# Ledger of designs, part 117: peptides against a protein of PDB entry 8YVU

Target 1, 39 residues: chain A of PDB entry 8YVU
Amino acid sequence: PQLCYILDAILFLYGIVLTLLYCRLKIQVRKAAITSYEK
Target 2, 160 residues: chain B of PDB entry 8YVU
Amino acid sequence: TWLTVLKKEQEFLGVTQILTAMICLCFGTVVCSVLDISHIEGDIFSSFKAGYPFWGAIFFSISGMLSIISERRNATYLVRGSLGANTASSIAGGTGITILIINLKKSLAYIHIHSCQKFFETKCFMASFSTEIVVMMLFLTILGLGSAVSLTICGAGEEL

## One batch from the design tools (peptide; made by RFdiffusion4, then SolubleMPNN)

Design b2_p19_3_s3 (from b2_p19_3, 15 letters changed)
Fold by OpenDDE base, seed 4:
Structure b2_p19_3_s3 (fold): chain B 39 residues (1-39), chain C 160 residues (1-160), chain D 39 residues (1-39), chain A 19 residues (1-19)
Amino acid sequence: as target 1 above (39 residues)
Amino acid sequence: as target 2 above (160 residues)
Amino acid sequence: as target 1 above (39 residues)
Amino acid sequence: LSLYLELFQKLLDLLLSFM
């Protein structure tokens, strides 16, 4: 049971990091789309 | 630039792979330090007996390191080397998953046979602990395989 | 303990979905970059 | 173990650099 909670913590951290990276990538895609429309 | 983003992503995937490998090694060493797997009856720790946490971690670490180096140097020979290492790591990860699934099945069968209703029984505790560790290792192996496959696809895309 | 395992499964699934979405987003970004170079 | 810890620390620093 304690190991399960540790795994939950690791997976939670991983999920947060992936979410942040996804958000950054999404922002970059939006910026690229805006720059392509301004040309 | 998109190339910079892709490079950062490859580096991140490589780091994730190395981290996964390190966690697998840590779990392997902890289990080996706490439990004498060689003296445990049955196949509850078959993945540990096979040395998967060790060689799997080595493969993932090498693959991750090569991916990071390949990305940083942007040399064609390093890209090919990284692709080869990532492919090897992907194969190793797949093999590891197979071993872990087999171990998990054996561990679950052991728990079922012993009707582990009492958590405080040493055998039941060991079987439960083994199952938990195997599940954790399985998740880590899947993550490692995912990173290795992703890096392989990225490397293959750079070679075409 | 059962709730912990359920949480692990949910977090794991979330991680996989995020990874797939990230890959799709990356492919879209690559396609957008290629289209911008061809103009 | 010390080498592994150093590698782990480098990895953590790299991860932190990406954040």
Scores: peptide ipSAE 0.486, ipTM 0.813, DockQ to the pose 0.083
Fold by OpenDDE base, seed 3:
Structure b2_p19_3_s3 (fold): chain B 39 residues (1-39), chain C 160 residues (1-160), chain D 39 residues (1-39), chain A 19 residues (1-19)
Amino acid sequence: as target 1 above (39 residues)
Amino acid sequence: as target 2 above (160 residues)
Amino acid sequence: as target 1 above (39 residues)
Amino acid sequence: LSLYLELFQKLLDLLLSFM
């Protein structure tokens, strides 16, 4: 039972981190697309 | 185009927000139907007494719907409306998190005070169940807030 | 207790889906970078 | 409950359509 709650916390943190990384990657792709269009 | 990918992601975030809202509403309704919160001693279900699953779900649902509609119609007035709704939903989510944390603390305190060694005792079972539901609602609220904030940032970026 | 395990399953699934999406996005960024270098 | 389940199912279908 306690292990389940710990696992929930870890998985939740992992989900947040992945979401942030995904957002950052998306922003990078946007910047790359804009730079390619100005060329 | 990158814009189409972004649009799909905004729609996905909006759908996720609506889904989170629906899950919160479902949990709220199930808890209210199974447990008579009015007869429960203490503030174990303070978040439910405050009606958070209901109004929080409504705010997130409206925000998600407006975000999807705004993205689909590409109208400037809808973008502003969606931004406003997402901001409001973000504030509501933050308030909900605060309420849920307070409820969680009270529930944990209740469990500790009653030394709930026997899970099948009615009071201990209710407190444990409340704690589990509150934790789930907290996670869902954080997910909803994350989606709303993401949509707000995307909307603000389009206005700029 | 059972609810904790259900939450773990949902969070785990969400983490897997996000990881797959992140990988796909990373591949797209790499393809875009290669295409911009050939130009 | 039936309306809620139907709405939930529509939402799931929508989510699956975006995946």
Scores: peptide ipSAE 0.496, ipTM 0.807, DockQ to the pose 0.097; fails the geometry check
Fold by OpenDDE base, seed 5:
Structure b2_p19_3_s3 (fold): chain B 39 residues (1-39), chain C 160 residues (1-160), chain D 39 residues (1-39), chain A 19 residues (1-19)
Amino acid sequence: as target 1 above (39 residues)
Amino acid sequence: as target 2 above (160 residues)
Amino acid sequence: as target 1 above (39 residues)
Amino acid sequence: LSLYLELFQKLLDLLLSFM
């Protein structure tokens, strides 16, 4: 049971980190698209 | 186009938010159906007594729906509405997290005070069950908040 | 304990989906960057 | 419950459409 809670915490943290990374990547994609459109 | 991809991502975040809201609502409904919270003494289910699963789910659902509609119709007024709804949902999420943390602390304190070594005792079982549900709701609320904040940032970026 | 396992399953699935989406987005960014460099 | 399930199915279909 303790392992389950630890796993939950790890998976939760992973989800948050992935969400943040996804947001950052999305911003990068937007910047790249804008730069491509201006050329 | 990149804009299409970004729109899809916003819609996805909106759907995720709605899903989170629905899960929260389902948990709230299940708990209310199985347990008569009104007859439970103490603050073990304080978050449920406050109706958080219900109103929180509604706020997140509305925010997600508005975000999806805004992206689909590509209207400036809808974007503003979505931004407002996402902001409101973010605030609601933050408040919900606070309530859930307080509930979690109370539940843990209850478990500690009653020395719940016998898990099968009704009170200890209820406290443990409450704690588990509160933790799940907390995680879902944080996910919902994350999605709402993300949508808010995206919406704000489109208005600039 | 059963709820913990259910949560683990949901979080795990969420993590997988996000990872796939992130990978797809990363590939798109790379393609966009390559296209921008060739122009 | 049936309405909730239907809404949930619609949501799942929407999610799947984005994948």
Scores: peptide ipSAE 0.489, ipTM 0.813, DockQ to the pose 0.092
Fold by OpenDDE base, seed 2:
Structure b2_p19_3_s3 (fold): chain B 39 residues (1-39), chain C 160 residues (1-160), chain D 39 residues (1-39), chain A 19 residues (1-19)
Amino acid sequence: as target 1 above (39 residues)
Amino acid sequence: as target 2 above (160 residues)
Amino acid sequence: as target 1 above (39 residues)
Amino acid sequence: LSLYLELFQKLLDLLLSFM
């Protein structure tokens, strides 16, 4: 049962990191699309 | 820019693969140190008896190291070597998943047969602990396989 | 304890889905960057 | 063990550099 909680913590942290990276990438895509449209 | 993004992805995937291998080795070492596998019924820890944490971790470590070296030196011969190592690691990961699924089924069957309603019974505790470790190793192996397959696809794209 | 295993499965599935979405987004960013460089 | 720890620290630094 303790190992299950440790795994949950690792998976939760991994999910948060991936979400942050995804948000950063999405912002970069939006900035690139806006710059291409003004061109 | 595209090459730098691919390079960062390959390095990240290589590091993830090495980290997965290290975690598998740590779990294998801890289980071997805490549990006397020789006295446990063979079906519960069959993956450990087969040495999967050891050889699987070695294959993933070699694949990750080759991927990092290939990315750093940008040599054509290293790219082919990394692709070969990643393919071998993907096959090893698939075999490991199969072994772990078989172990998980045997462990679950053992828990069901012994009607482990009382967690404090030594046999039921060991079977539950084995099941938890096997599940963790299965998840790590799936993550390692995903990284190896991703690196293989990236390497194949560079050769095309 | 059974709830912990269910949570592990959900978090694992979430991690896989996020990884796939991140890969798709990265491919889209690359396509957008190539199209912007050719104009 | 020291070499293993050094390798682990390098991997951690590499992971942190990607973040």
Scores: peptide ipSAE 0.467, ipTM 0.798, DockQ to the pose 0.072

Design b2_p19_3_s4 (from b2_p19_3, 15 letters changed)
Fold by OpenDDE base, seed 2:
Structure b2_p19_3_s4 (fold): chain B 39 residues (1-39), chain C 160 residues (1-160), chain D 39 residues (1-39), chain A 19 residues (1-19)
Amino acid sequence: as target 1 above (39 residues)
Amino acid sequence: as target 2 above (160 residues)
Amino acid sequence: as target 1 above (39 residues)
Amino acid sequence: LDLYLSLFLELLRLLLEFM
């Protein structure tokens, strides 16, 4: 049971980190698209 | 435009917040239906006794709905309302986390006091079940708080 | 214990989906960068 | 319950649109 809770914590942290990275990457894609449109 | 991007992100965050609220409400309803919390000895379900799954879910639902409505109608008055609701939801989420941490500590203390080596003992089973539910609720509350804070920051940026 | 394993399964699935989305987004950023360089 | 389920399905659909 303790291993299950540890796994939950790791997976939860991983999910948060991936969400933040996804948001950052999405912003970068949009900035790149805007820069391409201005050229 | 960056504004259209933020709008889509805000809608996503609002939906996430509502979903989190609904899950919390479902868990609260299931626990209240299966267990008579009033007859459970100790503070193992202190978060449920405090009604957090209910009032927290209401606050998050209202905040999420207001955020979605504000984005869809593009009305300035709704933006302010959404910002206020998201701020309130952020405060509620922080309070909820505090309550859940206290509940978790009490549940763990209960497990230690009763030397719960036998999982199938009724008291130990209830304590373990409570711990699992509280951990799940804690994760959901953190997600809800993150969404509410993000929406608050986005809304504050639009008002500037 | 059973609820913990169910949560692990949900979080694991969520992590996989986010990873796939992140990979797709990363490829899009790279394609956008290449297109910007060709202009 | 039907209203709740309908709302849940709509939210799920919205979530899928953002994916």
Scores: peptide ipSAE 0.495, ipTM 0.796, DockQ to the pose 0.076
Fold by OpenDDE base, seed 4:
Structure b2_p19_3_s4 (fold): chain B 39 residues (1-39), chain C 160 residues (1-160), chain D 39 residues (1-39), chain A 19 residues (1-19)
Amino acid sequence: as target 1 above (39 residues)
Amino acid sequence: as target 2 above (160 residues)
Amino acid sequence: as target 1 above (39 residues)
Amino acid sequence: LDLYLSLFLELLRLLLEFM
């Protein structure tokens, strides 16, 4: 049971990191799209 | 700029692979230190008996290291080496997943057979612990395989 | 303990979905960058 | 081991950069 909670913590952290990365990448896509539109 | 981003991503994937390998190795060593797997009856720890946490960790570590080195040096021979290592790690990961799934099934079957209602019973505790460890190892193996496959695809794309 | 395992499954699924979305978004960024370069 | 540690530190830096 304790290991399960540890795994939850690791997966939760991983999920947060991926979410942040996704958000950054999404911002990059938006910037690239804007730059492409202005050209 | 995009190539630089890709290189950073490959390096990140390589480090993730190494980290996964290290965690797998740590779990393997902890389990081996706490439990004498060789004397445990049944196939509850079949993945550990097969030595997967060790050889799998080695494969993932080598693959991750080679991937990072390949990205940093950008040499054709290193790219080929990294591709080979990542391919080997992908195969190892797939094999590991298979072993872990088999182990998980056996562990779950063991829990079911013993009707583990009391957590503090030694057999039930061991089976539960084994199941938890195998699940963790399975997740780590999937992550490692994902990183290895990603690196393999990136490496193959650079060779073409 | 059962709730912990359910949480693990949900977090794992979330991680997979985010990884797929990240890959798709990365491909979109690449396409946008190529289009921007060709202009 | 030193290489692993260096890579780990670099990963940590990347993670911090992404945060």
Scores: peptide ipSAE 0.492, ipTM 0.806, DockQ to the pose 0.062
Fold by OpenDDE base, seed 1:
Structure b2_p19_3_s4 (fold): chain B 39 residues (1-39), chain C 160 residues (1-160), chain D 39 residues (1-39), chain A 19 residues (1-19)
Amino acid sequence: as target 1 above (39 residues)
Amino acid sequence: as target 2 above (160 residues)
Amino acid sequence: as target 1 above (39 residues)
Amino acid sequence: LDLYLSLFLELLRLLLEFM
């Protein structure tokens, strides 16, 4: 049971980090699309 | 550019917020159906006694729905309404987190004081169950708050 | 303890989904970069 | 309960559509 709570914390942190990375990557895609449209 | 990105994700964030709200509501209804919280001594279920799973779910659901509608119709009045709802949901989320943290502290204190080694003791079982539910609700509330704040930032950016 | 395991399963699934989305987005960024380079 | 389930499934479909 204690291991389960530790796993929850790790998975939660992982989820937050992935969400942030996904947001950053999506911004990069949009910037690339805008740059392509301006050319 | 960041605002533009968030705007495109507004509908997704709104759906996520509604989903989070529905999950919170489901947990609230399950707890209310299984346990008579009113007869439980102590503040182990303070978050439930405060009705947080219900009003929090309602606020998040309304915020999410308004965000989706605002994005689809792209009307100024709907944008303002969505911004207001998202702001209210963000405040509600923050309040909910505070209540849940307090509840969690009380539950943990109860477990510590009684040295609950026997899971089959009714009081220890209830405290453990409350702790588990509160932790789950805390995670969901953090997710909901994150979505509501993101939507609020998007809405604020549209007003500028 | 059982709820903890359920939460672990949900978080794990969420992590997998986010990873897949991240991979898809990364591929899109690469495609956009290639298209921008060819122009 | 059926209404809630239907709404939940619809929301899940919307979420999957964004994926």
Scores: peptide ipSAE 0.507, ipTM 0.797, DockQ to the pose 0.089
Fold by OpenDDE base, seed 3:
Structure b2_p19_3_s4 (fold): chain B 39 residues (1-39), chain C 160 residues (1-160), chain D 39 residues (1-39), chain A 19 residues (1-19)
Amino acid sequence: as target 1 above (39 residues)
Amino acid sequence: as target 2 above (160 residues)
Amino acid sequence: as target 1 above (39 residues)
Amino acid sequence: LDLYLSLFLELLRLLLEFM
């Protein structure tokens, strides 16, 4: 049971990190698209 | 193509927010239906007594729906409305997290004070159950907040 | 305790989905970069 | 409860469509 809560914390942290990385990647894609349109 | 992908991602975030809200409502309604929170001694269910699962879910649902509608219709007034709703939902999410953390602390304190070794004792069972539900609600609230913040940033970027 | 395991399952699924989306987005970024370099 | 469940299922469908 205690291991379950630890796993929850790890998975939750992983989810947050992935969400942040995904957001960063999405912003990069947007910037690349804008730069390509201005050329 | 990229704009379409970005719109899909925003819609996905909106759907995720609505889903989180629905889950929060479900947990709130189930707890309220199964447990007579008004008769439970202590502040184990303080978040439920405050009505957080209900108002928080409503805010997240509204923000998610407005975000989806705004993205689909591409109307300037809807974009502003969505941004406002997402901001409000973000604030509500932060408040909810605070309430849930307080509830979690109280629940944990209760478990420690009563040395709840016997799970089948009514008070210990309720405290443990409350702790589990509060943790789940906390995680869902953080997910909802993340989606709302993401949508807010996307909306702000479209207005600039 | 059972709720903890349910939460683990949900978080695990969420993590998998995010990972797949991240991979797709990363591939798209790479394709966009290649296309921009060829122009 | 039925309405809530139906809404939940619809949201789940929408989420699956975005995957």
Scores: peptide ipSAE 0.518, ipTM 0.811, DockQ to the pose 0.099; fails the geometry check

Design b2_p19_4_s1 (from b2_p19_4, 13 letters changed)
Fold by OpenDDE base, seed 1:
Structure b2_p19_4_s1 (fold): chain B 39 residues (1-39), chain C 160 residues (1-160), chain D 39 residues (1-39), chain A 19 residues (1-19)
Amino acid sequence: as target 1 above (39 residues)
Amino acid sequence: as target 2 above (160 residues)
Amino acid sequence: as target 1 above (39 residues)
Amino acid sequence: NLYLELFAKLLSLLLEFMK
């Protein structure tokens, strides 16, 4: 049972990190799109 | 094509928010149906007594739906509405997290005070069950808050 | 403890979905960068 | 039943997004 909670914590942290990375990538895609549109 | 990609991302965030809301509602309804919280002595289910699983989930659901609708219809007024709803959902999520943390502390304190080594005791089982549900709801609320904040940032970026 | 495993499953699924989306976004960013370079 | 239907719709949307 304790291992399950540890796993939950790890998965939760992983989810947060992935969400942040996803947001960063999204911003990069937006910047690339704007740059492409200005060309 | 780029706008389509961004639109898909917003839709995903909205769907995630709705999913979080639905799960919260499900947990709330299940707990209310299985357990008579009103007759349980103590503050183990304080978050449920406050009705957070219901109103919080509703806010998240509305925010998610508005985000999806705004994305699909590409109307300026819907974007503003979605931004407002996401902001409100973010505030609600923060409040919910606070309530859940307080509830979690009370539940943990209860387990500690009663030295619940025997989980088969009704009170200890209820406290443990409550703790597990509260932790799950806390995680879901954090996810919902994350999605709402992300949608808010995306919406604000589109308005600028 | 059983609910913990359910939560793990949900978080795991969420992580997989986010990872797939992240990969797709990364590919899109790469494509956009290539297109921008060709211009 | 309503919750299940909503869940099914949400799942369908997620699956569509994954395609």
Scores: peptide ipSAE 0.494, ipTM 0.823, DockQ to the pose 0.108
Fold by OpenDDE base, seed 5:
Structure b2_p19_4_s1 (fold): chain B 39 residues (1-39), chain C 160 residues (1-160), chain D 39 residues (1-39), chain A 19 residues (1-19)
Amino acid sequence: as target 1 above (39 residues)
Amino acid sequence: as target 2 above (160 residues)
Amino acid sequence: as target 1 above (39 residues)
Amino acid sequence: NLYLELFAKLLSLLLEFMK
């Protein structure tokens, strides 16, 4: 049971980190798209 | 186009938000069906008594739906509506997190005070069950908040 | 304990989906960057 | 049943997005 809670915490943290990374990547994609459009 | 990709991402976030809302509603419904929270003494189910699974889920669902509709129709008025809904959902999510944290603290305190070594005792079982559900709801609420905030940022960026 | 396992499953699935999406987005960013560099 | 339908729709949307 303790392992399950630890796993939950890890997975939750992983989800948050991935969400943040996804957001950052999305911003990068937007910047790249804008740069490509201006050229 | 990059805009299409961004729109797809917004739609995904909206869907995620709706899913989170639906899960919250499901948990709320299950708890209300299995347990008569009105007869439970204490604040173990304070979040449920406050109706958070219901109204929170509604807010998130509306926000997600509006985001999807706004993205699909690409109308300025819908974008504004979606932005407003996402903002409201973000606020609701924050409030929900606060409520859930308070509930969690109360539940944990209850478990600690009653020295619930015997898990099969009715009161201890209920407190433990409540704690588990509250934790799940907290995680879902955080996910929903994250999606709502992301959608809000995206929507704000489109209006600028 | 059963709820913990259910949560683990949901979080795990969510993590997988996000990872796939992140990978796809990363590939798109790379393609966009390459296209921008060639112009 | 309404919840199930909504869930099914959401699942379909998610699956479509994953394609």
Scores: peptide ipSAE 0.491, ipTM 0.820, DockQ to the pose 0.098
Fold by OpenDDE base, seed 2:
Structure b2_p19_4_s1 (fold): chain B 39 residues (1-39), chain C 160 residues (1-160), chain D 39 residues (1-39), chain A 19 residues (1-19)
Amino acid sequence: as target 1 above (39 residues)
Amino acid sequence: as target 2 above (160 residues)
Amino acid sequence: as target 1 above (39 residues)
Amino acid sequence: NLYLELFAKLLSLLLEFMK
């Protein structure tokens, strides 16, 4: 049971990191789209 | 299109493969240090007895390192070497998954046969611990295999 | 303990889905950047 | 110590890739 909780913690951390990276990438896409529309 | 995506993510896949290998080695060394596998009855730790955490991790580490070096140097000879290493790592990963599945089945069967309702029994504790470690290693091996296969496809596309 | 294993499975699936979405978003960013450069 | 150094290098590489 303790190992299961450790795995949960690792997977949870991985999920948070991926979510943050996804948000950053989404912001970059939006900025690129706005710049393309203004041209 | 998919090949282009894989090419751009080769470094990420290589790093993921190395990380997976390192985690597998860490689990292998911890289990070998804490538990005397030679005295454990049955095939609860068959994957550890086969040495999969060690040789599998070595193959994944070499494959990941070669993939990263190949991407950074962009040399034709390194691309070929990386493709070969990734192919070998993919085969090793597939074999590892098979061994881990067999180990998982044996561990689960042991828990069912001995009616391990009491976690505090030494044998039931070891079987439960083995099951948890094998599941973790199985997930890591699947991730490693996915990265190795992706790198192999990318490398094959570069040779064509 | 059983809930822990279920949580592991859900978190693992979530990690795979996020990885795929991140790859798709990265492709979109690259396409947007190329289109902006050609203008 | 070797494993720790390798882990640190891998973490540094991951952080650089995330940048």
Scores: peptide ipSAE 0.476, ipTM 0.803, DockQ to the pose 0.093
Fold by OpenDDE base, seed 4:
Structure b2_p19_4_s1 (fold): chain B 39 residues (1-39), chain C 160 residues (1-160), chain D 39 residues (1-39), chain A 19 residues (1-19)
Amino acid sequence: as target 1 above (39 residues)
Amino acid sequence: as target 2 above (160 residues)
Amino acid sequence: as target 1 above (39 residues)
Amino acid sequence: NLYLELFAKLLSLLLEFMK
C-alpha cells in the first residue's frame, strides 16, 4: 500500500511534467502557425 | 523553431529514460538490500533474479545519455550511435516487459495458490510486495520503452 | 489500497494519453515546419 | 556517489527543461 502511494506520487509528478511540456509545445505550435500565417 | 522543439523533445525523452533507469536501479537495489532473492522460494522475483533492474537500467541510461549527447552535438556519428543505442534500449525494454509480465503472472499465481487473505503473513506479504514492485517496474519499463522508441523514431527521422 | 491501484491505473492511462497527444502534436509541428519551409 | 551524481545531473536537466 505504501509503495502504491509512492507510485501515485511519481505518476502524478510525471503527469504534471508532461502536461507542462504539452502546454509549451502547444504554445510553440501556435506560434509556428501564426508565423506561417504571416508569411 | 521546430528544430529547437525537436531537440528539446529528444533531450526530455533522454532525461526521462535516464530517470526511469535510475528509478529502476533504485528499486532493484532496495529490493536486493531488503530481500535475499536467491533464497526465496518460487519465481516471484524472477525479474530480479534475471537482473533486469540492473541491465535494463544500464541500457536505458546509456540510450538516454547518448540521445542527449547526440542532440547537443548534432554530429552524424553521434546520431547513428544514439539510434543504435535507442534501438538496443527498445529491445531491452521489450525483453524487460516480457520478463516482468512473466514475473507478474508467477507472483499472482503464487498469491492465488496460497490464498493470501492475511496481509501480515510473511509469504503473502512477500508475494504482495513482489507484485507491487513488479507492477511498478513494468510501468517504468513501459515508460522507458516509450522514450527509447520515440528517440529511435526521432533519430531515424534525422537520418532520412 | 484498492483505491491507490485505481489511481495508479488512471494516472498511467493519463500518462499514455498525454504521450500520444504529445507525439501527435510533435507531428503537427513537423508538418507545420515543413509547410513553412516550402513557403 | 556516481548514482547520486547522475541523479543530480538528471534533476538539473529536468529543471532546466522546465524553465
Scores: peptide ipSAE 0.487, ipTM 0.821, DockQ to the pose 0.091

